# Designs tried in a protein design run: peptides against a protein of PDB entry 8YR4. Part 68

Target 1, 309 residues: chain A of PDB entry 8YR4
Amino acid sequence: PRGSPALQLVVLICLGLMGLERALNVLVPIFYRNIVNLLTEKAPWNSLAWTVTSYVFLKFLQGGGTGSTGFVSNLRTFLWIRVQQFTSRRVELLIFSHLHELSLRWHLGRRTGEVLRIADRGTSSVTGLLSYLVFNVIPTLADIIIGIIYFSMFFNAWFGLIVFLCMSLYLTLTIVVTEWRTKFRRAMNTQENATRARAVDSLLNFETVKYYNAESYEVERYREAIIKYQGLEWKSSASLVLLNQTQNLVIGLGLLAGSLLCAYFVTEQKLQVGDYVLFGTYIIQLYMPLNWFGTYYRMIQTNFIDMEN

## One batch from the design tools (peptide; aimed at target 1 R181 R185 N244 Q247)

Design b2_p26_4_s4 (made by RFdiffusion4, then SolubleMPNN; from b2_p26_4, 19 letters changed)
Fold by OpenDDE base, seed 1:
Structure b2_p26_4_s4 (fold): chain B 309 residues (1-309), chain A 26 residues (1-26)
Amino acid sequence: as target 1 above (309 residues)
Amino acid sequence: MEETDFSQPLIELVEKSLKEFLEKIE
């Protein structure tokens, strides 16, 4: 279907803005390096002031490096609202059309509120997954590849290897630990639903519970169900802290190894003081979107689990 | 120059994901 030429243009502009964000992720550390080198060399104020002003302007365009707060990312997000609304509406209409094509027997077996909840979950899941892939996964992988290439070409093959090993280990551990956490989340959600069902059944049978003076027994059963739920919730939350700490440790080890190697090459006069600062700032910039990767991978898994139920 | 409709692969991905979802609901 020929989408409106206006929406195609907006998608192309959004892709162009994504390319600009990748360029800014390289340029911002370079300009910060240049400031540190100019300060070390006691360069003239005019050269320093222009470089600082350019850095601040580039940093305003980039924002925090998370892709959430910069001018370019905000402009992209603003333009994408219309594309998201078009995609959401198309998915909703496809689901709704398909639901109307289903047999009368399928509809008679389900409550209208359940059918609408399935349609809403399906739309939210697909649209959320697509937005995540386009705006977080692909850009983050691109930034890692660009980083490996940059450090391999402009520093030394050892820096490219450190970034490669650090990011590969980070991604692998993020996937493995998140898949392990999914078991705890499924168990938690199952126990939450069972606890809620017991509370609803007890309240619907209020007259029977009162007739048998069983209020204390129902309260104690509900308490036991809550304690069991909280034990599973604790495992889910503790596994999240473990994921975050594992991620922080991997980045910390990569930062340590690379910073020591940079410091050594600065002492050998092979690199400048600004190159040490560039490495540290660039690794932190790569870490920021990767921290969100674990959150969004959980959102994907949630949406898949919520589709299985 | 064929205007590579970058929207088309995204639409196909959405339609595929939607089809796989609908096949799980049946």
Scores: peptide ipSAE 0.022, ipTM 0.424, DockQ to the pose 0.011
OpenDDE base, seeds 2, 3, 4, 5: peptide ipSAE 0.010, 0.015, 0.000, 0.010; ipTM 0.378, 0.454, 0.296, 0.388

Design b2_p26_5 (made by RFdiffusion4)
Pose (drawn by RFdiffusion4):
Structure b2_p26_5 (pose): chain A 309 residues (1-309), chain P 26 residues (1-26)
Amino acid sequence: as target 1 above (309 residues)
Amino acid sequence: SSLWLFFVVSFLFFLSIILLSPGESD
């Protein structure tokens, strides 16, 4: 924010809260391991109670689910509401002030609905692009790297390879499948618009009664158009199911390999009992934000082209 | 035997979370 000083402080607080969320993402599984290790060695009730309370408090600060739930990141959403309002107002006012100074030939040439749709979509595109990228993409790519470092240095060497291969395969397959699915989605959207246009045309012209008893003909053409649309929709949604299945298979294979290796190492007195639940929890924690990357890829591309317009 | 059972149960619990979690939707 160029103008106001009160908002730069809020931006800095938001970035600090994002860092804190990354620290909590690393911390919480460590406390879960400590609790399980203390529990397996018959520890007194005092230290166990205090450690349990601390773990619960950390789980409360971190998202109880999917990271969009914690007290942190919600304070962030609140402050970002206050900040993103300023950018939205500024961009809308700049567009509106520019549209009122263009010459007459320009206004006589283009329609109003198209010009206004471009402006609205542009403002929404800038806002969304800032939110998506800064608060949902970079933090996850940072979480993957931090997890790789933690497992490769503080846990063992092989688990770094396991996490690296799993996440690399996950990202590559997600992007590859997403482009194909986008082609299918566009093909389906065009027909959906054509079906709506046919229905609107048949409703507006109540002449069907005049030039024939052509109610049946209008109904049949509508049915044919609906069938064509449904075929394209089935293709698109089947592609979506395939994407979900391949992502789930990749994560499952990574979990299986890591769990088997951790169990074998625990039986050989190399790792403690808590390391198993540490690995499992951390793998699930990494998986949860990765569930929405094909959507992020699609929205970033679409918003980039819209902002360019 | 009890330790191996615990590992199997825990593995199936974590795997079930992956299978029961919603993926992408429109």

Design b2_p26_5_s1 (made by RFdiffusion4, then SolubleMPNN; from b2_p26_5, 17 letters changed)
Fold by OpenDDE base, seed 3:
Structure b2_p26_5_s1 (fold): chain B 309 residues (1-309), chain A 26 residues (1-26)
Amino acid sequence: as target 1 above (309 residues)
Amino acid sequence: SELEKLFKELLKKFQQIIENAPGETE
């Protein structure tokens, strides 16, 4: 926002907090490694207690297994509210101005409620797309890249390769299966809307239905529409389970390969016991935001299609 | 209808709950 130095400062602080989240995602596993090494070496209680306290404090800042609910993430989300409101209002005013520039013929062909619904969808799609890109997609990709670099530099090139192959395969399968699943979801949503429209139309015309004693016929038509919907819902839900299982298998294979390799290097005294725990903790930590990646990809794709329409 | 407004508000609340709930809503 070029016209408000206060909002520019808030954006810079939010970017700084995003950088801090990336640093925490590396530091938390390192401190956990250090705890395991200190426990293995039977280090004095004072050193152990300080490292554990520091780890718990860093974990509070990060937000645990759900990285999205940490203190830093909550502070970022709180500060971003003003920026989001400014962006939303600016997009809404641009859409509203553009609607007033459109020809009278365009307005006469559409109901005012439909025009307002298009404006609201357009505003929500743009603001949603920006928020998902900046706060979910880009940070997740950054964490993967940081992970590959970290494991390649501090462990061995083989660990970096395992993480690279697993994350590349995970992302590719997530995209491909999500695109395939989107067809079932669109069919489900279309049938849901059609079933709802029939139920509303039947209920609005209840006097006519009652006059013709057609209640049993309308109920049977509604039952057929529900059965058709449930058949599409099952395909959508089953495709989700297939996505989640495929993702779990890819992460499981990556965790297996990397954990076996790490265990081997620990037996050769090239790595410490804490390094084994670090690898496992870091892979699980990368998995948590990646699980949402399919949802984010679908939301981005839907928002793009809703903006073109 | 008032029911559509209520359903849109419920959907907005549900979206806010989904955005605030760290859990795959795929």
Scores: peptide ipSAE 0.008, ipTM 0.391, DockQ to the pose 0.051
OpenDDE base, seeds 1, 2, 4, 5: peptide ipSAE 0.009, 0.000, 0.006, 0.006; ipTM 0.384, 0.216, 0.331, 0.343; seed 1 fails the geometry check

Design b2_p26_5_s2 (made by RFdiffusion4, then SolubleMPNN; from b2_p26_5, 14 letters changed)
Fold by OpenDDE base, seed 5:
Structure b2_p26_5_s2 (fold): chain B 309 residues (1-309), chain A 26 residues (1-26)
Amino acid sequence: as target 1 above (309 residues)
Amino acid sequence: SELEKKFKELLEEFLSIIKNAPGETD
């Protein structure tokens, strides 16, 4: 926000809150571990009650992790509304000024409603992409790095390696499968536009259709276009299920390998029962924002495809 | 292409604003 010190301060506060969310993502599993250890040791009620109360307070601040309705994430989202509005308005004015710089021939060749639709899609696409990068991509990558460092330092180096391999494979497969899916999505969108165009043309020529008693013919042509669209939609949706199942399999294998290794080290008295619970809790916390990563990478690609048109 | 270029320029400007948020100087 160049030229607005108030918006710069809001950005700094939002960055501070993002740092606090990262700290909470580590602290909440640690306090949960401590509760399990205190229960196992049959610790005094006063110590246990204080640790449980502290855990519940930290869990209220965190919520369910990245993308949850925790107090800190809600406060960040609330403060960011003004920054998002400023960014959206700047993008909208930049697109609008660029449209006015285009040749008269470009404007005469396009309908005003199409030009406005391109401007609105462009603004939504840019603002959505920026918000996604700042609030979901960067924080998720930070949580992965923090997790690898934490498990490598406080557990055996094998745990850090399992998390690294699992997350690297997850991210790589998410990108590769999403790029493959983009072909089906482009084909679906082109067929959707063609189906809508046929419906509009048939309705605009209603008098001609009535004159020739061609209503049944137009309905059958529209049905054929819908069936063709649904065939492409099925490929897009089936490819999404394949992505989600591939992601679930990678996380499941990482969780299995790490959980077996934790259980082994607990039996060897090298780790406590609470450390097994911490590992499982932390891996599940990393999985939740990563499931959103696939959804949002698709939003980014959609927004880029909508900008290429 | 030009819209993508202007988007990249705006993204770089946005990132520069985040990066040039005055850190505590020494």
Scores: peptide ipSAE 0.009, ipTM 0.433, DockQ to the pose 0.012
OpenDDE base, seeds 1, 2, 3, 4: peptide ipSAE 0.007, 0.006, 0.007, 0.007; ipTM 0.435, 0.372, 0.430, 0.376; seed 4 fails the geometry check

Design b2_p26_5_s3 (made by RFdiffusion4, then SolubleMPNN; from b2_p26_5, 17 letters changed)
Fold by OpenDDE base, seed 1:
Structure b2_p26_5_s3 (fold): chain B 309 residues (1-309), chain A 26 residues (1-26)
Amino acid sequence: as target 1 above (309 residues)
Amino acid sequence: DELLELFKKLLEEFLQVILNAPGETE
């Protein structure tokens, strides 16, 4: 943010904390591997207790592998509140200034309450998209790249290939299925607006409906509109379940292939028992932020569709 | 279309502010 060195420092601290989260995502599985190896070797209690205490401390900093609940993530989110407020206020002032530069003809053709609602939706959409890109998309892509490099260097090229293929397939299917779902959501929103418009028109013409005793006819038309809406809502909701299940299957197949390969290399004494646990833990850690990717991509598409209408 | 252009322009300005935030400490 130009003009406030304090907010620039907060952004730099937040970027440093994001780098620390990436380091924790690699270190936590490594320490968990070391615990399993020390338990397998029947190592002295002092070495085991120190490694467990260090793991629990790192896990407290990481917050269970969800980049949303760890101490470092909470501290980043807390510091980012000031940057978000500055960003939102700047966007709101830019939109408001632009609205004042628009022609009188543009203002006469629109209701002031509708213009303000579009401005508020626009501000929320921009700020939400930016926060999502910075805190979820970029970090998740970084964790995938770090994971591919780590597994290729410390395990075998085959593990790096499995992670690459699994994550590439996951991202591709997430995009394709989400674009396919957008059609159902647009149809649902159009039918919702049409159903609401029919209800409003019936209530505004209440005297005419009462004069012709047409209440039962208007109720039946409204019922038919609700049934059509619910049919589209079901398709939208079912397509979401299909997305989540497809994502779960891709991760499950990647976990299966990599776990079988890891187990085989442990039986050949090329890897340790702890390396099997590391692989499973790391893949699950990559899956958690990716599950949120589908939710936020939907939020972005919703905000874009709501701005197009 | 104008809102989408405004959104793109705002996004580009914000990306520039975030990406240039480390460099314009002159």
Scores: peptide ipSAE 0.017, ipTM 0.498, DockQ to the pose 0.012
OpenDDE base, seeds 2, 3, 4, 5: peptide ipSAE 0.008, 0.016, 0.013, 0.015; ipTM 0.440, 0.483, 0.443, 0.491

Design b2_p26_5_s4 (made by RFdiffusion4, then SolubleMPNN; from b2_p26_5, 14 letters changed)
Fold by OpenDDE base, seed 1:
Structure b2_p26_5_s4 (fold): chain B 309 residues (1-309), chain A 26 residues (1-26)
Amino acid sequence: as target 1 above (309 residues)
Amino acid sequence: SELLEFFKKLLEEYLQIILNAPGETD
């Protein structure tokens, strides 16, 4: 945002708020650990009440570890509206200028309404991708790295290894399964367009269809096209359920391995009861943004496939 | 193809604008 010092300041404030969210993602589990330890030790009410009040305040700022519901996340999203509008308008003007620089031969070969639809989809796709990279991908990778460092330093190297293996496997499977799903989505979209084209052609030629009494034949062809579409839609939807279930299994196995190890260390008096709760809370906090990763990566792939057509 | 390359170039330019926005005073 070179031309507006006000927008540059808003970007810097948003980056500062993103740093604060990373700090809250570590602090909230620590305060929750401290509550469990104070309850176990039967600590004085004043110390417990202060720690609970501080935890609830930090939890209000964090919004439950989902990057969309906390006060800090909402404030960041609110401030980012102006940056997004500036970015969107600049992309839209660059696309529009580029369209005017294209040859008359390119314009004569395309309908103006199709060109405008491609430009609008392109603008939405680029702005959506940027917002996703800045607010979901980069923060989630940062939280994973912070988690590996934290657990390696304050628990044991084995906890850092479990988090590393769990998150590496989760990311790898998310990418591989999502790339595999793209084939089903492309096939579904191609069949949807073919089904729609057949319906439009049949309706445009309605007089010819009526002259030959071919209404039943056209309805049966449309039914076959719908059945073929629904078979591809089912594969697309089933592949999404498979992705979500695979992600849930990887997180569940990481949570199981780390929770068993933590429980063992608590039994050996090397860790406190609160440390068991901290580990579980932190892994669940990492899972929530990662679940959105699969959704947004799909949105990205949609927008790219819709631009290739 | 050309439009996809244009969108990739726009994305790269915007990433550079966002990443360089704190440092370039100009």
Scores: peptide ipSAE 0.023, ipTM 0.553, DockQ to the pose 0.012
OpenDDE base, seeds 2, 3, 4, 5: peptide ipSAE 0.021, 0.021, 0.018, 0.021; ipTM 0.464, 0.539, 0.474, 0.529

Design b2_p26_6 (made by RFdiffusion4)
Pose (drawn by RFdiffusion4):
Structure b2_p26_6 (pose): chain A 309 residues (1-309), chain P 26 residues (1-26)
Amino acid sequence: as target 1 above (309 residues)
Amino acid sequence: LFVVFLVLAITVTDLKINSEESELES
């Protein structure tokens, strides 16, 4: 924010809260390991109670689920509401002030609905691009790297390889399948618009009664158009199911390899009992934000082209 | 862990399908 000083402080607080969320993402599984290790060795009730309370408090600060749930990141959403309002207002006002100074030939040439749709979509594109990228993409790519470092240095060497290969395969397959699916989605959207246009045309022109008893003909053409649309929709949604399945298979294979290796190492007195639940929890924690990357890829590309317009 | 993972995988798939249908209806 160029103008106001009160908002730069809020931006800095939001970035600090993002860092704190990354720290909590690392911390919480460590406390879960400590609790399990203390539990297996018959520890007194005092230290166990205090450690359990601390773990519960950390789980409360971190998202109880999917990271969009914690007290942190919600304070962030609140402050970002206050900040993103300023950018939205400024961009809308700049567009509106520019549209009122263009010459007459320009206004007589283009329609109003198209010009206004471009402006609205542009403002929404800038806002969404800032939110998506800064608060949902980079934090996850940072979480993957932090996890790779933690497992490769403080846990063992092989688990770094396991996490690296799993996440690399996940991202590559997600992008590859997403482009194909986008082609299918566009093909389906065009036909959906054509079906709506046919239905609107048949409703507006109540001449069907005049030039024939052509109610049946109008109904049949509508049915044919609906069938064509449904075929294209089935193709698109089947592609979506395939993407979900491949992502799930990749994570499952990574979990299986990591769990087997951790169990074997625990039986050989190399790792403690808590390291098993540490690995499991951390793998699930990495998986949860990764579930929404094909959508992010699509939205980032679309919003980039819209902002360019 | 594998049971919990399967339950989560199903739940996430359902949420994605519902989200896609809501986008199409919008």

Design b2_p26_6_s1 (made by RFdiffusion4, then SolubleMPNN; from b2_p26_6, 21 letters changed)
Fold by OpenDDE base, seed 1:
Structure b2_p26_6_s1 (fold): chain B 309 residues (1-309), chain A 26 residues (1-26)
Amino acid sequence: as target 1 above (309 residues)
Amino acid sequence: LLEQFQQLAQQQAQQALAAEAAARAA
């Protein structure tokens, strides 16, 4: 943000907290591994209790891996409120100034309430998109890269390859299936708007409809529009289930391949039992934010479409 | 479209919060 050193400091603190979240995403699985190894070795209670307490504290800071429940994430979100408000106000003022530059004919052809609604829509879209890109997409990509590097350095290169292939396939399928779903969602939204328009037109012309006893005809036309909408809604919902199931399958295959390989290396005494638990925990931790990536990519696409209108 | 999107984003944020609350309760 240009012009406020206080908001620039808040942005730097938020970026620092994002870096801390990335460090926690590596440390939490490591400490969990260490607990399992200490339990397996029957280590003294003092070392175990310290490691467990440290793990629970780090887990409190990280949260449940969804990125919104941890203390650090909540603190980041709290500090970001002022930056978001500044960005929203800036976008709103830019839209408002642009609206004042538009021709009088454009303003006379649109209801003032519709213009304001378009402005509020545009502001929230841009601000939501920016916050989403910065706090969900970029961190998730960073966590994947950190995960590949970690597994390549501290495990066998085969683990890094499994994570790379799994995450690359996951992202590619998520993008492709989300683009495919966007067509169904656009068709659904268009039909919803057409169905609403028919209902409004029928209600506005209520006197005319009643004069011609056309009530049954208008109800049947509305019913046909609802059935057509529900057919498109079903396709949209079914495509979401297909996306989620495809994502679950890819992660399941990656988890299976990596867990089997880890189990094999534990049997060869190259890895400890804790390393098996680390791999499973880390993959699930990467999956949690990625599960939303499809919703997120769709959000990006919709926000771009809504900015073009 | 964007009100539907804000409502859907709020519903998905509420469902994410509810799924996260459910994942905390599990």
Scores: peptide ipSAE 0.007, ipTM 0.382, DockQ to the pose 0.093
OpenDDE base, seeds 2, 3, 4, 5: peptide ipSAE 0.000, 0.007, 0.007, 0.007; ipTM 0.260, 0.385, 0.389, 0.381; seeds 3, 4 fail the geometry check

Design b2_p26_6_s2 (made by RFdiffusion4, then SolubleMPNN; from b2_p26_6, 21 letters changed)
Fold by OpenDDE base, seed 3:
Structure b2_p26_6_s2 (fold): chain B 309 residues (1-309), chain A 26 residues (1-26)
Amino acid sequence: as target 1 above (309 residues)
Amino acid sequence: LLEEFQKLQQQLQAQRLAEAEAERAA
């Protein structure tokens, strides 16, 4: 944010916290591996207790592996509230000023309240989208790259290849299926707006409807519009389930291939039991943000569609 | 009537959002 050194410092702190989250995403699986190895070796209680305490502390900082519920993420989100509010208010004031500069004909032709609501939705959507891209998309891509590098350096090139192929296929299918779903969502939103417009028109003209005893006709017309909407909603929801299942299948296949390869190398004494657990934990940890990525990529596309309307 | 309808639509949207968030948390 230009003009507030305090908010610039908060942005830098938030970027530093994002870097810390990336480090935690590598360290947490490593410490969990070390616990499993120490348990397998029947190591002294003092070493085990220190490693467990360190793991629990790191896991508290990281949260549930989604990166969204950890202490560091919560602190980042808390600090970012002021930056978001400043940005939102600035965009809102710019749009409001621009609306006042628009011709009197535009103000007379569009109800000011509807335009303000479109502008508010637009501003909230853009600010939310930008925050989402910076704090969820970029970190998730960074975690994947860090994961590929880590597995390639500390395990074998085959593990890095499995993660690369799995994540590349996951991202590609997520994009392709999401673009396919966008057609169903556009159709759903158009029918929702049409259904809402009919209900609003019927309710605004309730005196006329009552005068003609047309209440049953308007109710039936509204029911037909709801049925059409629900048919499109079902297609949208079913396409979402298909996306999630496709994503789950890709990650499941990657987890299977990598877990079998880890198990094989553990049987050959090239890897420890902890390394098997590390791989499984790390892949699941990479998957959790990616599942949210498919969700928010949909929000991005929706917000773009809602800005075009 | 319009305000009640708008409230009902907001409740239905909030419920669908909550269901969609619950399905993602599972």
Scores: peptide ipSAE 0.023, ipTM 0.646, DockQ to the pose 0.033
OpenDDE base, seeds 1, 2, 4, 5: peptide ipSAE 0.023, 0.020, 0.016, 0.022; ipTM 0.589, 0.566, 0.520, 0.576; seeds 1, 2 fail the geometry check

Design b2_p26_6_s3 (made by RFdiffusion4, then SolubleMPNN; from b2_p26_6, 21 letters changed)
Fold by OpenDDE base, seed 5:
Structure b2_p26_6_s3 (fold): chain B 309 residues (1-309), chain A 26 residues (1-26)
Amino acid sequence: as target 1 above (309 residues)
Amino acid sequence: LLEEFQKLAEEQQKQQLAAYAEERAA
């Protein structure tokens, strides 16, 4: 981004965070191997607990790998919002200024049918994604129930309780935070429509704008409307990062509690090393589809809001 | 996946903005 040293620094930080994510992809398997070795060697509890806690912390930073909602990914996405907004605003203003330089014949020949076709393609893609998410949410809920039953029967009632509390808290917070986010999305969509209307009105009155040489004034008015929109967009996007981070935190706490408890029972020779591997793998496998649940619930609410307008 | 969906929503918003930009530039 030319002209903002602060945004250039944010881009460098985002690139640094992408590098950190690659380092975590190597470190997490190493720490996991070390836990398995320490469990096999019957190492002292203090060394084991430190290594498990370090692993869970690294896994919290990483998430589920590439495309997961880890802390590092969420922080990158959060910082990138302002860079994206700067780029989008610059492109929109360049296009809007260029439109005011175009001939009156172009403005009269406007292909309103193409705008509608793009809106329809957007809607069809959202509907296709919704259908895919429905087919993933039901199996995920089944996998959670099966997991609670399995851990309660074959491990200990405490493991079933940890999974139950973790997943119940995850689902509840996902719903509550998504409902809270819906207010920001409605406000953003209303301001987007108002910003588009101002652009359309300026372009419909192109002859009047040219007669008064008011192109620079209309561009500045459009810039102010975009800044107001981007203030609401930032709240919407930041609230999404908050949702993802809240989800990651709940899974991280569940993974910490369950992994420490599992490691303790392995040291007491009540569970095998394989049981620790199973628990960690199963919780991570539940986390990946559950990330879709938050997106699905959001998209359902989106479609309901977009049908009300 | 939320980043892919946010990227898909941002790519849809960028495709709506780029198509609104291409429809504005056409």
Scores: peptide ipSAE 0.009, ipTM 0.372, DockQ to the pose 0.040
OpenDDE base, seeds 1, 2, 3, 4: peptide ipSAE 0.006, 0.000, 0.014, 0.005; ipTM 0.399, 0.234, 0.422, 0.345; seeds 2, 3 fail the geometry check

Design b2_p26_6_s4 (made by RFdiffusion4, then SolubleMPNN; from b2_p26_6, 21 letters changed)
Fold by OpenDDE base, seed 5:
Structure b2_p26_6_s4 (fold): chain B 309 residues (1-309), chain A 26 residues (1-26)
Amino acid sequence: as target 1 above (309 residues)
Amino acid sequence: FLEEFKKLAEEQQKKQLAAYEAERAA
């Protein structure tokens, strides 16, 4: 971004965080391999517990394997909000100024309803995604129930309880935080509609704006409306990062508790090394669809709010 | 320009959809 050294620094920090994510993608598998080797060698509990704790911490930083919901990714996304807003605002103002530079014949030949219809087509694609989401939600809930039953029967009741508490807390917090963020989304959508309406009104009155040479004034008023919108957008996007980080924390705590308990039972020769690998892989596999579930519930609520407006 | 605006709005919608799908695949 030209003209703001602070935003240039944020871009450099975000690039550094992307490099860190690549390093984590290599380190996490190495630490996981080390755990499997230490379990196979029947290493002392203190060395094993330290390696497991270090692995879970690195996994918390990385997230669900894709790096998209880890702490580092969430921090990157949070810092990037201001850079995105600066870029979006600059593009929108360039577009709006260019529309005011276009010929009168271009404005008279275009139905304002067509510009609005392009904005509305974006909302209709979301409804088609909603049906796809419902078909993924039910299987995900089934996989959770199957996982709870499996761990309760084949491992120990304590593993089933950890999975149950982790998944129940994850779902509950996902719903509660999503409902809490809905107010920010509604306020953002209302301000977006008002900003669009102002842009449309200015473009409908193009002849009057040209007659008074008021293009610079209309662009400045549009910039003020965008800044007000971006203040609400930031609250919406920051609340999303908070949701993702809360989800990552709950799964990280569940993975830590279950992995330590599993490692302990392997040291006591009650479970095999393969059972530790199974538990860790299965919890990570349950996390991936659940992350989609949180996104799905968010999109469902967004569509309901976007239909109410 | 409106084709570029449609492309930019479709790319912003595709980037919002791909950021939404990448935040989903994430």
Scores: peptide ipSAE 0.007, ipTM 0.401, DockQ to the pose 0.024
OpenDDE base, seeds 1, 2, 3, 4: peptide ipSAE 0.016, 0.000, 0.008, 0.006; ipTM 0.432, 0.254, 0.391, 0.335; seeds 1, 3, 4 fail the geometry check

